# Peptides against a protein of PDB entry 1LOE: the designs that were tried, part 116

Target 1, 181 residues: chain A of PDB entry 1LOE
Amino acid sequence: TETTSFSITKFGPDQQNLIFQGDGYTTKERLTLTKAVRNTVGRALYSSPIHIWDSKTGNVANFVTSFTFVIDAPNSYNVADGFTFFIAPVDTKPQTGGGYLGVFNSKDYDKTSQTVAVEFDTFYNTAWDPSNGDRHIGIDVNSIKSINTKSWKLQNGKEANVVIAFNAATNVLTVSLTYPN
Target 2, 181 residues: chain A of PDB entry 1LOE as posed
Amino acid sequence: TETTSFSITKFGPDQQNLIFQGDGYTTKERLTLTKAVRNTVGRALYSSPIHIWDSKTGNVANFVTSFTFVIDAPNSYNVADGFTFFIAPVDTKPQTGGGYLGVFNSKDYDKTSQTVAVEFDTFYNTAWDPSNGDRHIGIDVNSIKSINTKSWALQNGKEANVVIAFNAATNVLTVSLTYPN

## One batch from the design tools (peptide; made by RFdiffusion4, then SolubleMPNN)

Design b2_p29_2_s4 (from b2_p29_2, 9 letters changed)
Fold by OpenDDE base, seed 3:
Structure b2_p29_2_s4 (fold): chain B 181 residues (1-181), chain A 29 residues (1-29)
Amino acid sequence: as target 1 above (181 residues)
Amino acid sequence: SAKFEAGSTNYSSSTSGTTYTLSAQVNIS
């Protein structure tokens, strides 16, 4: 299967290969998605569509993506919903509903959304989040209501290394988050 | 255009130290 890879080691205001949506911007060589205000939405899209599924052959591509993120929430962890990695149709637009991480617009499963996301969720939404109220990593398919979640202890201000991999042979999406020492 | 569907209960999750892992089956068609 085809593999597409890219690496951005330095973010700048004129960063190539990124399309900013909403409140997304770059500063201090970092990509900032929100200003840590409730109901703000920031997104960055890879400017070139990725061919994941070939309609002619039916082949599905493997993919691996990695990134590092930092969440700074000095006032409260409830200031924002966290952030999300997602794959969606190229014409996707930011969703502004609170708690939907800028990606979804419903807790109901909607296959027409054609969106898969990995959420790093720092805000508890009673309607769909795990009942324990923990901050969590979730895998979302066509709904903000995760098909699977894992409790996650946010280390505020610390860099987390994330690897997201999709194995086309098994159809398994795997997320790994590590706080390196 | 790829389509994503949830259609499996095949998932796993684990936590060890400062590492968190989570998996789920996602059907792409």
Scores: peptide ipSAE 0.404, ipTM 0.747, DockQ to the pose 0.856
Fold by OpenDDE base, seed 2:
Structure b2_p29_2_s4 (fold): chain B 181 residues (1-181), chain A 29 residues (1-29)
Amino acid sequence: as target 1 above (181 residues)
Amino acid sequence: SAKFEAGSTNYSSSTSGTTYTLSAQVNIS
């Protein structure tokens, strides 16, 4: 089984391997997905498709990705929805429904969406989020309603290191988030 | 490309210090 690994450590204005959608842009070597206003959607896509599943052979590859993010959310009750890392079919467009993190459009499972996401969710959506209302990390498969979640204490303004790995042999997606300090 | 569907869930999560780990089974087919 092949393994695809990718990371972006610098987000410059001349970043050639990113396609920006919606309000996504780079500034100060950071990827900014949304403005500090409501109802914004920003995405950045890798300019080249990631070959995780071969439609011809059916082979599935391992993949590992890592990135660092910072969330500034001083008001826990007036924040954006959060953000996701996602894998979706090529040519997907931002979804605009509130709470769907720009990726999904339903809490109902829909295999035709062919989208998997790791959400770092900072907003409680009663309709699908864990009932405890905690900020959480979620693994989303074809639905904004996560198949698994973990309560997550956001360290506001601090860098979090994330590693997302998929093991094709076991079909296990693993998310690791670490605050270095 | 990728084609995903939810399979049987293998719940695995842990927190230790400032680290959070979460796993789930994701079927790609």
Scores: peptide ipSAE 0.337, ipTM 0.654, DockQ to the pose 0.815
Fold by OpenDDE base, seed 5:
Structure b2_p29_2_s4 (fold): chain B 181 residues (1-181), chain A 29 residues (1-29)
Amino acid sequence: as target 1 above (181 residues)
Amino acid sequence: SAKFEAGSTNYSSSTSGTTYTLSAQVNIS
């Protein structure tokens, strides 16, 4: 068995274990993916490929990741579009921005995408988002249309702590988001 | 074996406060 672990508490301009794509960059020891501008896409990838699935044995690895994010929008009533945590092939490139969050290109299921994402979606897209219009957390598999969602109340300017875990025995992906009091 | 890259935003942790949870079955194979 193999165990791979990494932790980044301060992001530097010469961060060796990250590959920046699009508008992603580091400043003041923080990772910034996008600015408050429409159609921007910023991504940061872990530079070392992670073995999740063995094609010969079919074995799938467990994984757990944690991170903190802040959305600080000047207008708390009109915030777009959110961001994602994602797992994708090693040759992944930025995809469609805006409501597709730079990770997908369609609401149609596309197995060739080979992408699993957790979205933190602050903007209602009529074509695929839950009809209640709530900001939400979603689990996305090869499509921007989530296979499951949870209504989420954004606390603008506050740090949100996230834990994402995958249990290979049950094939269950679990997301936990906490706003500390 | 299948190789993947993972992307995300900034990091910190906490255990108390307002919490949201979500789960789904995902076939990664």
Scores: peptide ipSAE 0.447, ipTM 0.735, DockQ to the pose 0.326
Fold by OpenDDE base, seed 1:
Structure b2_p29_2_s4 (fold): chain B 181 residues (1-181), chain A 29 residues (1-29)
Amino acid sequence: as target 1 above (181 residues)
Amino acid sequence: SAKFEAGSTNYSSSTSGTTYTLSAQVNIS
């Protein structure tokens, strides 16, 4: 099984390995996906397609990615809507914003979406989010309604280190988020 | 392809501390 690994540690204003969609841009060494306003969708795509699934053979590759993100909201008690890492077809376009995080359009399963996402969701959407109302990490497959979630305490303004790994032999996707001491 | 998207987020690089872990079986196709 083929393995693909990628990591983004620094961003520049002339970042050539990323394609920006919506309001995504770079400032100094940071990738800024959105400003602190509602209904803003910012996306960054790898400019070179990552070969994870082969439509001809059906083969699926392993992959590992790591990155750091910061949510810096003016009001820590009113943070919307979160952040998402996702894998989708190369020709993907921004989808519905807000609670859909610009990645999905429905809570209904849609296999044609061909999208797998890891969400770091800071806003409770009653229609699909866990009923406890907690901010959460979620794994989404072809739907904004996560197939699994974990309650997560946002540390506003603090860097979170993330590792996402997929094992093609077991079909297990693993997410790790760490706030360093 | 791998992509990043957010409703309100700044993005940077990794370290270590309080950890949250989540797993799920995913059939990528």
Scores: peptide ipSAE 0.397, ipTM 0.688, DockQ to the pose 0.304; fails the geometry check

Design b2_p29_4_s1 (from b2_p29_4 with T1K A7E A15G A16P Y19V T24K S29D)
Fold by OpenDDE base, seed 1:
Structure b2_p29_4_s1 (fold): chain B 181 residues (1-181), chain A 29 residues (1-29)
Amino acid sequence: as target 1 above (181 residues)
Amino acid sequence: KLVLTGEALANPADGPNTVNLQAKVTFSD
């Protein structure tokens, strides 16, 4: 089977392999999803569709992605709302902002979403987030209400390294977030 | 038609300055 890979160390204003949606943009060779204003939604899509699931054979692809992110909030005590890494249909458009992170529209399972996401959630939404109120990472399937979560202590302004891997043989999606410093 | 389902799994132990999370995600008809 075909293997597709890409690496972006510098994000340019004319990044050929990205499709920007909403307020997503590049600056200083970084991908920026939002500015520090209310209700902004920014997304960036890999421009080449990736075949993950084959409808004829049922085969599912393995995948691994790694990235570094920084959340730089003006107020470290009031940080909203976080962001996601997501896999969605090729015609995906920005969805509800705020606590829905621009990726989902409901806390209920919505089969029409066809979206898997890893959320890095910095704001507690009482209606669906873990009751302890912790900032958290989550794995989302067709809903903003995560199927599983892990408490995560945000270090505002610091770089976090993320590795997300899917093993098609076991159907296990793993997420690892590290603050190296 | 693609059906996406998920199932929570026990999370791996955390490491130094590292948090780990896992779940089962199924792509099926």
Scores: peptide ipSAE 0.704, ipTM 0.968, DockQ to the pose 0.910
Fold by OpenDDE base, seed 5:
Structure b2_p29_4_s1 (fold): chain B 181 residues (1-181), chain A 29 residues (1-29)
Amino acid sequence: as target 1 above (181 residues)
Amino acid sequence: KLVLTGEALANPADGPNTVNLQAKVTFSD
């Protein structure tokens, strides 16, 4: 078996284990996906392909990832679209921006996408988001329309700790978001 | 060829300063 682990506490300008796409970059030892500017998409990929699914055996890897993010909106009542953590094919390129978060192109299931994402969605898109209009976290499979969501109260400018875990035995993906005191 | 499917699950209860979400995600041929 093989185990791949990595940890990035401080993001450097010459970060060797990340591939930057679009407007994504590092500054002040932080990864910046986008600024508060319309129609920008920034992505960062782990530079080495990871074997998650084996076509011969059908085996799927367990995985756990954790990260901390900050959304600092100039106006807490008028924010951008949010961001995602995602798993996609090795040749993945930035997709549609805005409400599609640079990861998807459709609200309908698209088998060619082959993308699993956890979204942290701060903008209500009436075409696919939960009708209550709440900011939310979501789990997305081949579509920007989440298979499941949970309302999430954004604390502007504060650090949120996220843990995403996948149990291959049960096929359950779990997401926890915490605002530590 | 890989086929990805998903299914909503009942979400776990929230914790102190924590929101939780879960779903079933299947990687299959």
Scores: peptide ipSAE 0.728, ipTM 0.970, DockQ to the pose 0.914
Fold by OpenDDE base, seed 3:
Structure b2_p29_4_s1 (fold): chain B 181 residues (1-181), chain A 29 residues (1-29)
Amino acid sequence: as target 1 above (181 residues)
Amino acid sequence: KLVLTGEALANPADGPNTVNLQAKVTFSD
């Protein structure tokens, strides 16, 4: 079976295997999705399409991704929405609606989106986020309204290690976020 | 055409410095 893998330890200014969208850019060897200003969206896509679902056979690929991120969000109100890891059709375009993390455009299920995302959400959107108002991680399928969520205590400015795995045999997507000591 | 659906699952227990989340995501036609 074919396997696609990549690793980016240091994000360069001319990262060949990424397609930048919106305000996404690299600086200081890090991928930065947005500028620290309002109303900005940035994305970075892996430059090569990845075959996850085969329309002929119905086969679905297993996948595992890991990454480290830092969010600076010193308060709960004057901050951006967070970010997502997402899988979307090859022609995916940034979405500019506030709170939609640049990926979705509806709080209702939209089959045309064909997008799965793991959100790391730092801003409480009353219309769709968990009512407890906690920062949270979420699994999103064709909607910004998560299928499932988990409260997440952001450690401001600290590196979080994330592992996202999909088991095609069970159809279970797992997310693990760790703040290593 | 691909149809994506999701279903909430009971979340795994958290660890001391780890939060865990899971859901069922189905890729079908």
Scores: peptide ipSAE 0.795, ipTM 0.976, DockQ to the pose 0.886
Fold by OpenDDE base, seed 4:
Structure b2_p29_4_s1 (fold): chain B 181 residues (1-181), chain A 29 residues (1-29)
Amino acid sequence: as target 1 above (181 residues)
Amino acid sequence: KLVLTGEALANPADGPNTVNLQAKVTFSD
């Protein structure tokens, strides 16, 4: 099977393998997705399409992605909406901001979205988020309303290590978030 | 033509300073 891989250890202003959308940009060798203001949307796309699903054969690729993120919030209780890792069509454009995290437009299943996302959600949206109000990670399929969630305690300003893996043999997507320090 | 569907699965146990989540995601025609 064909394998595609890439690694970015430092983000520069001339990052050629990223397409920036909205407020996404690089600074201090970090990828910044949003400004610390309400309803901002920033996205960064890998500039080369990755073939995950083959329409001719129906084959689906295994994939593993890892990244480290930091959420810097002026207030540990009143933070912004969070962010997502997402897989979407190559012509994807920013979608609805705020609680939709710039990736979705509906809490209802929308087959035209063709988007899978892992959300790191720091804001409680009553209409679709888990009723306990916890900050959470979620797996989203064609909807901002997660198919599954897990409560997550944000450690403000600290690095979180994330591993997202998809096993095509079992169709299981796994997410692991670790605060090593 | 691609149809994406998802199904919740029982989440794996948490580890030291680790939160785990899983779901079934299907890519189909």
Scores: peptide ipSAE 0.678, ipTM 0.966, DockQ to the pose 0.906

Design b2_p29_4_s2 (from b2_p29_4 with T1K A7K T24E S29D)
Fold by OpenDDE base, seed 4:
Structure b2_p29_4_s2 (fold): chain B 181 residues (1-181), chain A 29 residues (1-29)
Amino acid sequence: as target 1 above (181 residues)
Amino acid sequence: KLVLTGKALANPADAANTYNLQAEVTFSD
């Protein structure tokens, strides 16, 4: 099947391949989505549509996405909601903010969302997040309620390297987050 | 027409300062 790859390292103020939504912007070679406050929504979309699923053939593409992010929160114990990497329809618009991370609108499965996301969730929402209250990485399919999660210890202000890969042969989505220090 | 479904899988083994997560995600019509 088709394979597509994304590599995000540095961002310029005139990033041609990004569509900014909401509060998203670039400064000092960084993509900034939101400030460390609740209910602000900033999104950045890859400007060129990518064929992950072919409606005619049913074929699904393999993909790999690599990026580095920093959460620089003023209070490590009272951070905002976090952020997400997501795949959504080309005409996607910002959705509900806060705990929904600007990507979803419901904790219930919503087929109309057509969105797969990897969340890096730094705030505990009792209605749908893992009951242990841990900050976590989650895989979301058409819902903010993750189908699977991994407890994650945020290193405030430190760079995290992320690799997200999808194997179309096995339908397995893998997420790896590493603090290289 | 696209239908997305997901299923949790056992997470891969951990490594130092590394967090691994996986799930089955199906793209179907």
Scores: peptide ipSAE 0.634, ipTM 0.955, DockQ to the pose 0.911
Fold by OpenDDE base, seed 3:
Structure b2_p29_4_s2 (fold): chain B 181 residues (1-181), chain A 29 residues (1-29)
Amino acid sequence: as target 1 above (181 residues)
Amino acid sequence: KLVLTGKALANPADAANTYNLQAEVTFSD
């Protein structure tokens, strides 16, 4: 097998292996998806397309990604929607619809989106989020309505370590979020 | 033509300050 890997310890002002979309930018050696204002969407894509699924052979790639993030949401009312890690077609464009995390463009299942996402959702959207209203982690397949969710207690301003792995032999996507402290 | 499907799976047990999720995601024709 062939492996493609990358590691970014410090995000530079001209990070060549990332494609920035919308309001995504780097500052203080961190990737920042949005500015802390309303109606902002930012994304960053790995610049090289990766072959997850081969239409000729049907082969599916294993993958694992890890990252550390911080969310500042000091109150429950003036809060943004959260963010996603996602895999989408190479021509993917940022989406501006509220609550769709910059990835989806409607509240309905859309097979044409061809998108798998892991959401870290900090805002309760009654139309599609778990009815308990909790902040949550979700796994999304072609829909903002997660196929699986887990209630998540955000530790405000604290670093969370995330590992997302896909096992192609079992078709199992796993998500692990840890607050080390 | 890629067809994506998903299926919820039982989530693993959590450890302290850890949240685990899993699902079946299928990439197929």
Scores: peptide ipSAE 0.759, ipTM 0.969, DockQ to the pose 0.896
Fold by OpenDDE base, seed 1:
Structure b2_p29_4_s2 (fold): chain B 181 residues (1-181), chain A 29 residues (1-29)
Amino acid sequence: as target 1 above (181 residues)
Amino acid sequence: KLVLTGKALANPADAANTYNLQAEVTFSD
């Protein structure tokens, strides 16, 4: 059993512990996943593979991650598509963009995806999103269609603090998003 | 082979400007 931890307070162009995919890049000490253009997919992966599930022992790791994000959309009334925090196989590649957030390819459960994600979804996709049309936080397991969601009021241009924790003893994944006053 | 499954749980109560969400996620063989 080994514990891995990392903290990034300022992102640099030579960030050693990140692997960029697609349109992801760093600027002004921030990680930028996309520009405000259609069909962009930007991803950043932690460069060192870690064990969440051990195939030999079946052990599952606890984890806690926290981060701050800003969505700064040119039009606060037309924001697409949001972003996601995800856990995926080490050989993961960008998947379908747009409403699939570059992480999934289907609204149906796909066991081959092997991906768990927390989505911060700013665009209503009629085919799979909650019918109320709200922007939402979602927990996704092998599908862009969330297993659970929470309506979320986006504050455009404001910093949101996020904490995501997984308790391996209970198998409970918790997500907390706060807009500090 | 890893099998991922999920189950919705009742969400915790929110506080001012805070949004809470939870679910059960199982990593199994």
Scores: peptide ipSAE 0.635, ipTM 0.955, DockQ to the pose 0.902
Fold by OpenDDE base, seed 5:
Formats: sequence, C-alpha cells, structure tokens
Structure b2_p29_4_s2 (fold): chain B 181 residues (1-181), chain A 29 residues (1-29)
Amino acid sequence: as target 1 above (181 residues)
Amino acid sequence: KLVLTGKALANPADAANTYNLQAEVTFSD
C-alpha cells in the first residue's frame, strides 16, 4: 500500500506543486481561478500524478480532499458560472468555458473525457441543469450534465468548507459543504 | 482502458448550513 498526501494552506507565487492553466494564478496567498469577467477559464493542477486506478489489478484507491473557497460576485443576482474540483488524465488541458466550467465539452456522456468532477454551479443552464433553476452542487462523470445534484444556497463572499471523499470498497463519492459561523 | 461510470444515490440529510451529496462512481476496465 502507498499513501500520497499534500497540503497547501497558503498559495505562493512560486508554488512548485501546482501547474497553472489559463487565467489561474496566485495572489495574496490565495489561488484565483478566474477574474470577475466573462469568458475566462482558469485551472490549477497538482503537479505530481496520482495513482487512483491500477489497470493490472483493477484496484482503486480511496481518497479524501478538503478545501475552502469563496465566490465573491459583484452582483449577487447576476453571478458567473461557478467552479469545479476535478480528477482527469495527466495530460488534461482546459476545455470549454462558461457553463462547462473549463472541464467538459458536452452534456452527453463522453468516454474519452475520463473526468470526474464536483461542480459548484451558480448559473442555470437550461440545457442540462436541474429544472428548478437552483444553484447547486453536482457530481459529474464524463459530462457537464450531473449524475446527481443538491440544491445549494450561495452565501456570496463567505467561505465554504468542502470535503470530498471516495470509498473504493463501496464506490461511493461523498461531498459535504459547510458554511461555518 | 479505464471506463468511468456513475449512478445517482439518495442524498443524506443536511444539517444546519451543511449540504450533503453522494453518488456511485465506478473505475473499471
């Protein structure tokens, strides 16, 4: 058995274990994925590949990740698309922006994507989002159209604590978002 | 070759200011 772990509490301008793509950058010890402007895509990748699935044995690793994020929209009634945490092949490149969150290209299942994502979606895209129009958390597998969603009330400008865990024995991915205070 | 599939599951109950979501995700040949 092997365990890989990493922790980043402060993001520096010379962060050695991150690969920045698109408009992603660090400032004031924070990771900023996009500026509050239209049609921007920013991504950050952990620089070392992680062994999750073994093709020889079929074994899958357990994993747990936690992070804190802030969405600060200038207008709480007119926000951008949100952001996503994702797992993708090592050669991954930015994909379609906007409602596709820079990670996917289609609402249809695409086996070539090989991407699992947790989305924090603040914009209603009528073509694939839940019909109630709510902002939501979603779990995505090879498609921007989530396999499951949870209605979520955005607290603009407030820190949200997230824990994402995968149990390889049960194949269950769990997401927990908490607004402290 | 890796094949990813997913299946919706019933979501667990929420707590105050907490949102919970779950799904089945399979990594296989």
Scores: peptide ipSAE 0.660, ipTM 0.959, DockQ to the pose 0.928

Design b2_p29_4_s3 (from b2_p29_4 with T1K T5S A7S A16P S29T)
Fold by OpenDDE base, seed 4:
Structure b2_p29_4_s3 (fold): chain B 181 residues (1-181), chain A 29 residues (1-29)
Amino acid sequence: as target 1 above (181 residues)
Amino acid sequence: KLVLSGSALANPADAPNTYNLQATVTFST
């Protein structure tokens, strides 16, 4: 099937392909989604809609996205909620903040959400996060309660490289996070 | 019309300073 890929390596203040919502903003070198304070919501949307699912044919495209992020938290123990990469309808608006990461509204499956997300969750929410309390990477489908998670040790202030790929032939979504240094 | 569903898969083995995660995600009508 068709493959759609995108990678953002520069987040200047003049970035025209991004639409900011909430607390999201850019500096000359980085995109800041949220401040390390619980309940803040910052989102950045790719201004040009990406066609992953064709409503007429039902065809689904392969996609690959790569990005780098840094979480600068003033306290390595009490970090905010984290952030998400998400795919949602073009008219998406910020949803519930805090533990819902501004992308979801419930821990229950909501078909109307039509959202797939990869969360980089740094705060333990008893109601839906893995009981071990670990910071984690999660794959979310129409719910903040991940369908799968991976314990993740945040390296505060360090650059993390992420690759998210979807294979439409197998319906497998893969996430890889690497700290190169 | 779009219906999303998904399920967990066994995660790939990790490598030094690398975290891998995977799942199935189905886009259906």
Scores: peptide ipSAE 0.624, ipTM 0.952, DockQ to the pose 0.878
Fold by OpenDDE base, seed 5:
Structure b2_p29_4_s3 (fold): chain B 181 residues (1-181), chain A 29 residues (1-29)
Amino acid sequence: as target 1 above (181 residues)
Amino acid sequence: KLVLSGSALANPADAPNTYNLQATVTFST
């Protein structure tokens, strides 16, 4: 099947392949999605629609995406909600902020959402996050309540390299986050 | 119309400074 690969390594203000929504903006070579406070919503979308699923044939494409992010919070013990990578319909608009990361509106499965997301969640929301209270990586399908999670030790101010891959033959989505030395 | 579903998988082992996560995600009609 088709494989779509894309990597985001820099975010200049003159980049033409991004659509900004909400509070998202670029300065210099940085993309700022949210401030280190709750209830802000910043989103950046790939401006060229990608055909991952074909409605006529039902075929699904493989995809691989990679990016680097930095969380630089003044207080490492009081970090905002985090951010998410997501795949959604082309007409997607910002959703509920804060713990919903601007992508979802419910902890219940919502088929109308049609959104797959990988969250990098730095704030514990009692209603849906893992009870251990750990910062975590999550895979979300039509709900902010992750179908699976992984405890994650945030290294404040350090670059994290992320690779997200989907194998259409097996339907397996893999996420890898690395803090390179 | 597209219907999404998913389920957890056992996560692969981590490496130093590396975190791995996986799940199934199904795109269907």
Scores: peptide ipSAE 0.623, ipTM 0.952, DockQ to the pose 0.894
Fold by OpenDDE base, seed 3:
Structure b2_p29_4_s3 (fold): chain B 181 residues (1-181), chain A 29 residues (1-29)
Amino acid sequence: as target 1 above (181 residues)
Amino acid sequence: KLVLSGSALANPADAPNTYNLQATVTFST
């Protein structure tokens, strides 16, 4: 089977395999999705479509992605919403609605989004986030309202290693976040 | 036409400084 893989250890301004949307940009060899300004949206897409689902055969690909991120969110009330890893249709466009992580455009389930996302949410949105108000990791399917969540204690400014894997045989999506302290 | 659905699964146990999350995600017609 054909495999698409890429690795970016250092993000450069001329990163050819990324399509920047919104306020996404690279600086200091890092990908920065937003400016330090409220209500900004930045996205980066892999420049080539990835065949996850085959409409003819119905086959679904396994995939594994790993990345490292840093969030600076010392105050839970005066920060951005966090960020998300997502898989969406090739014509996906950034969404500007606050709290939707640049991926969703409604508080409600929207089957037309055809989006799977893993959110690393640093801001409590009363309308859809877990009622305990915790920062959390969520798995989203066509909705900002996560189908499952995990309370997450953000280690502010620390690197978190994330592995997201999908097993097509079981349809199980797994997310693992580790602080390698 | 793709129909995407999902459901929660019991999450794996965490390890120190590790957070694990699971769900079922179905790609279907």
Scores: peptide ipSAE 0.616, ipTM 0.953, DockQ to the pose 0.890
Fold by OpenDDE base, seed 1:
Structure b2_p29_4_s3 (fold): chain B 181 residues (1-181), chain A 29 residues (1-29)
Amino acid sequence: as target 1 above (181 residues)
Amino acid sequence: KLVLSGSALANPADAPNTYNLQATVTFST
């Protein structure tokens, strides 16, 4: 089984492997997706599409990605909706903003979405988020309502290292977030 | 056509300052 790996360690303004959608932009070292206001949408796509699923053979590839992010909210008690890593069709366009993170349009399963996402959700949406109200990491399949979640304590302004891996032999998607300091 | 499905798995134990999450995701027709 083929393995496709990509890592993003910096986000320079001259990055040729990124396609920006919405309000996304880069500084010397960071990718900024949104302002600290709900319902803004910023997206960045890996400009070299990866072939995860082969429609002819049905084969599925392994993949691994890693990145570092910082949420720097002006008010740690009033943070925007968060952000998401996602895999979607190559012609994907921004979807509903705000609590839908620009990736989904419904809490109901939508087979036409064809999107797998890992959300880093900083705002409690009563309609679909875990009832405990915690900020959380979620795995999403064709819906903003996660199939699984993990309570997550956001450290505002701190760097978080993320590794997301998919094992095609077992169909297991793993997510690891670490605050190294 | 591609059909995506998934289900929750028991999450691995956390390490200090680390959060782990797992699920199955199936790519099928």
Scores: peptide ipSAE 0.623, ipTM 0.951, DockQ to the pose 0.881

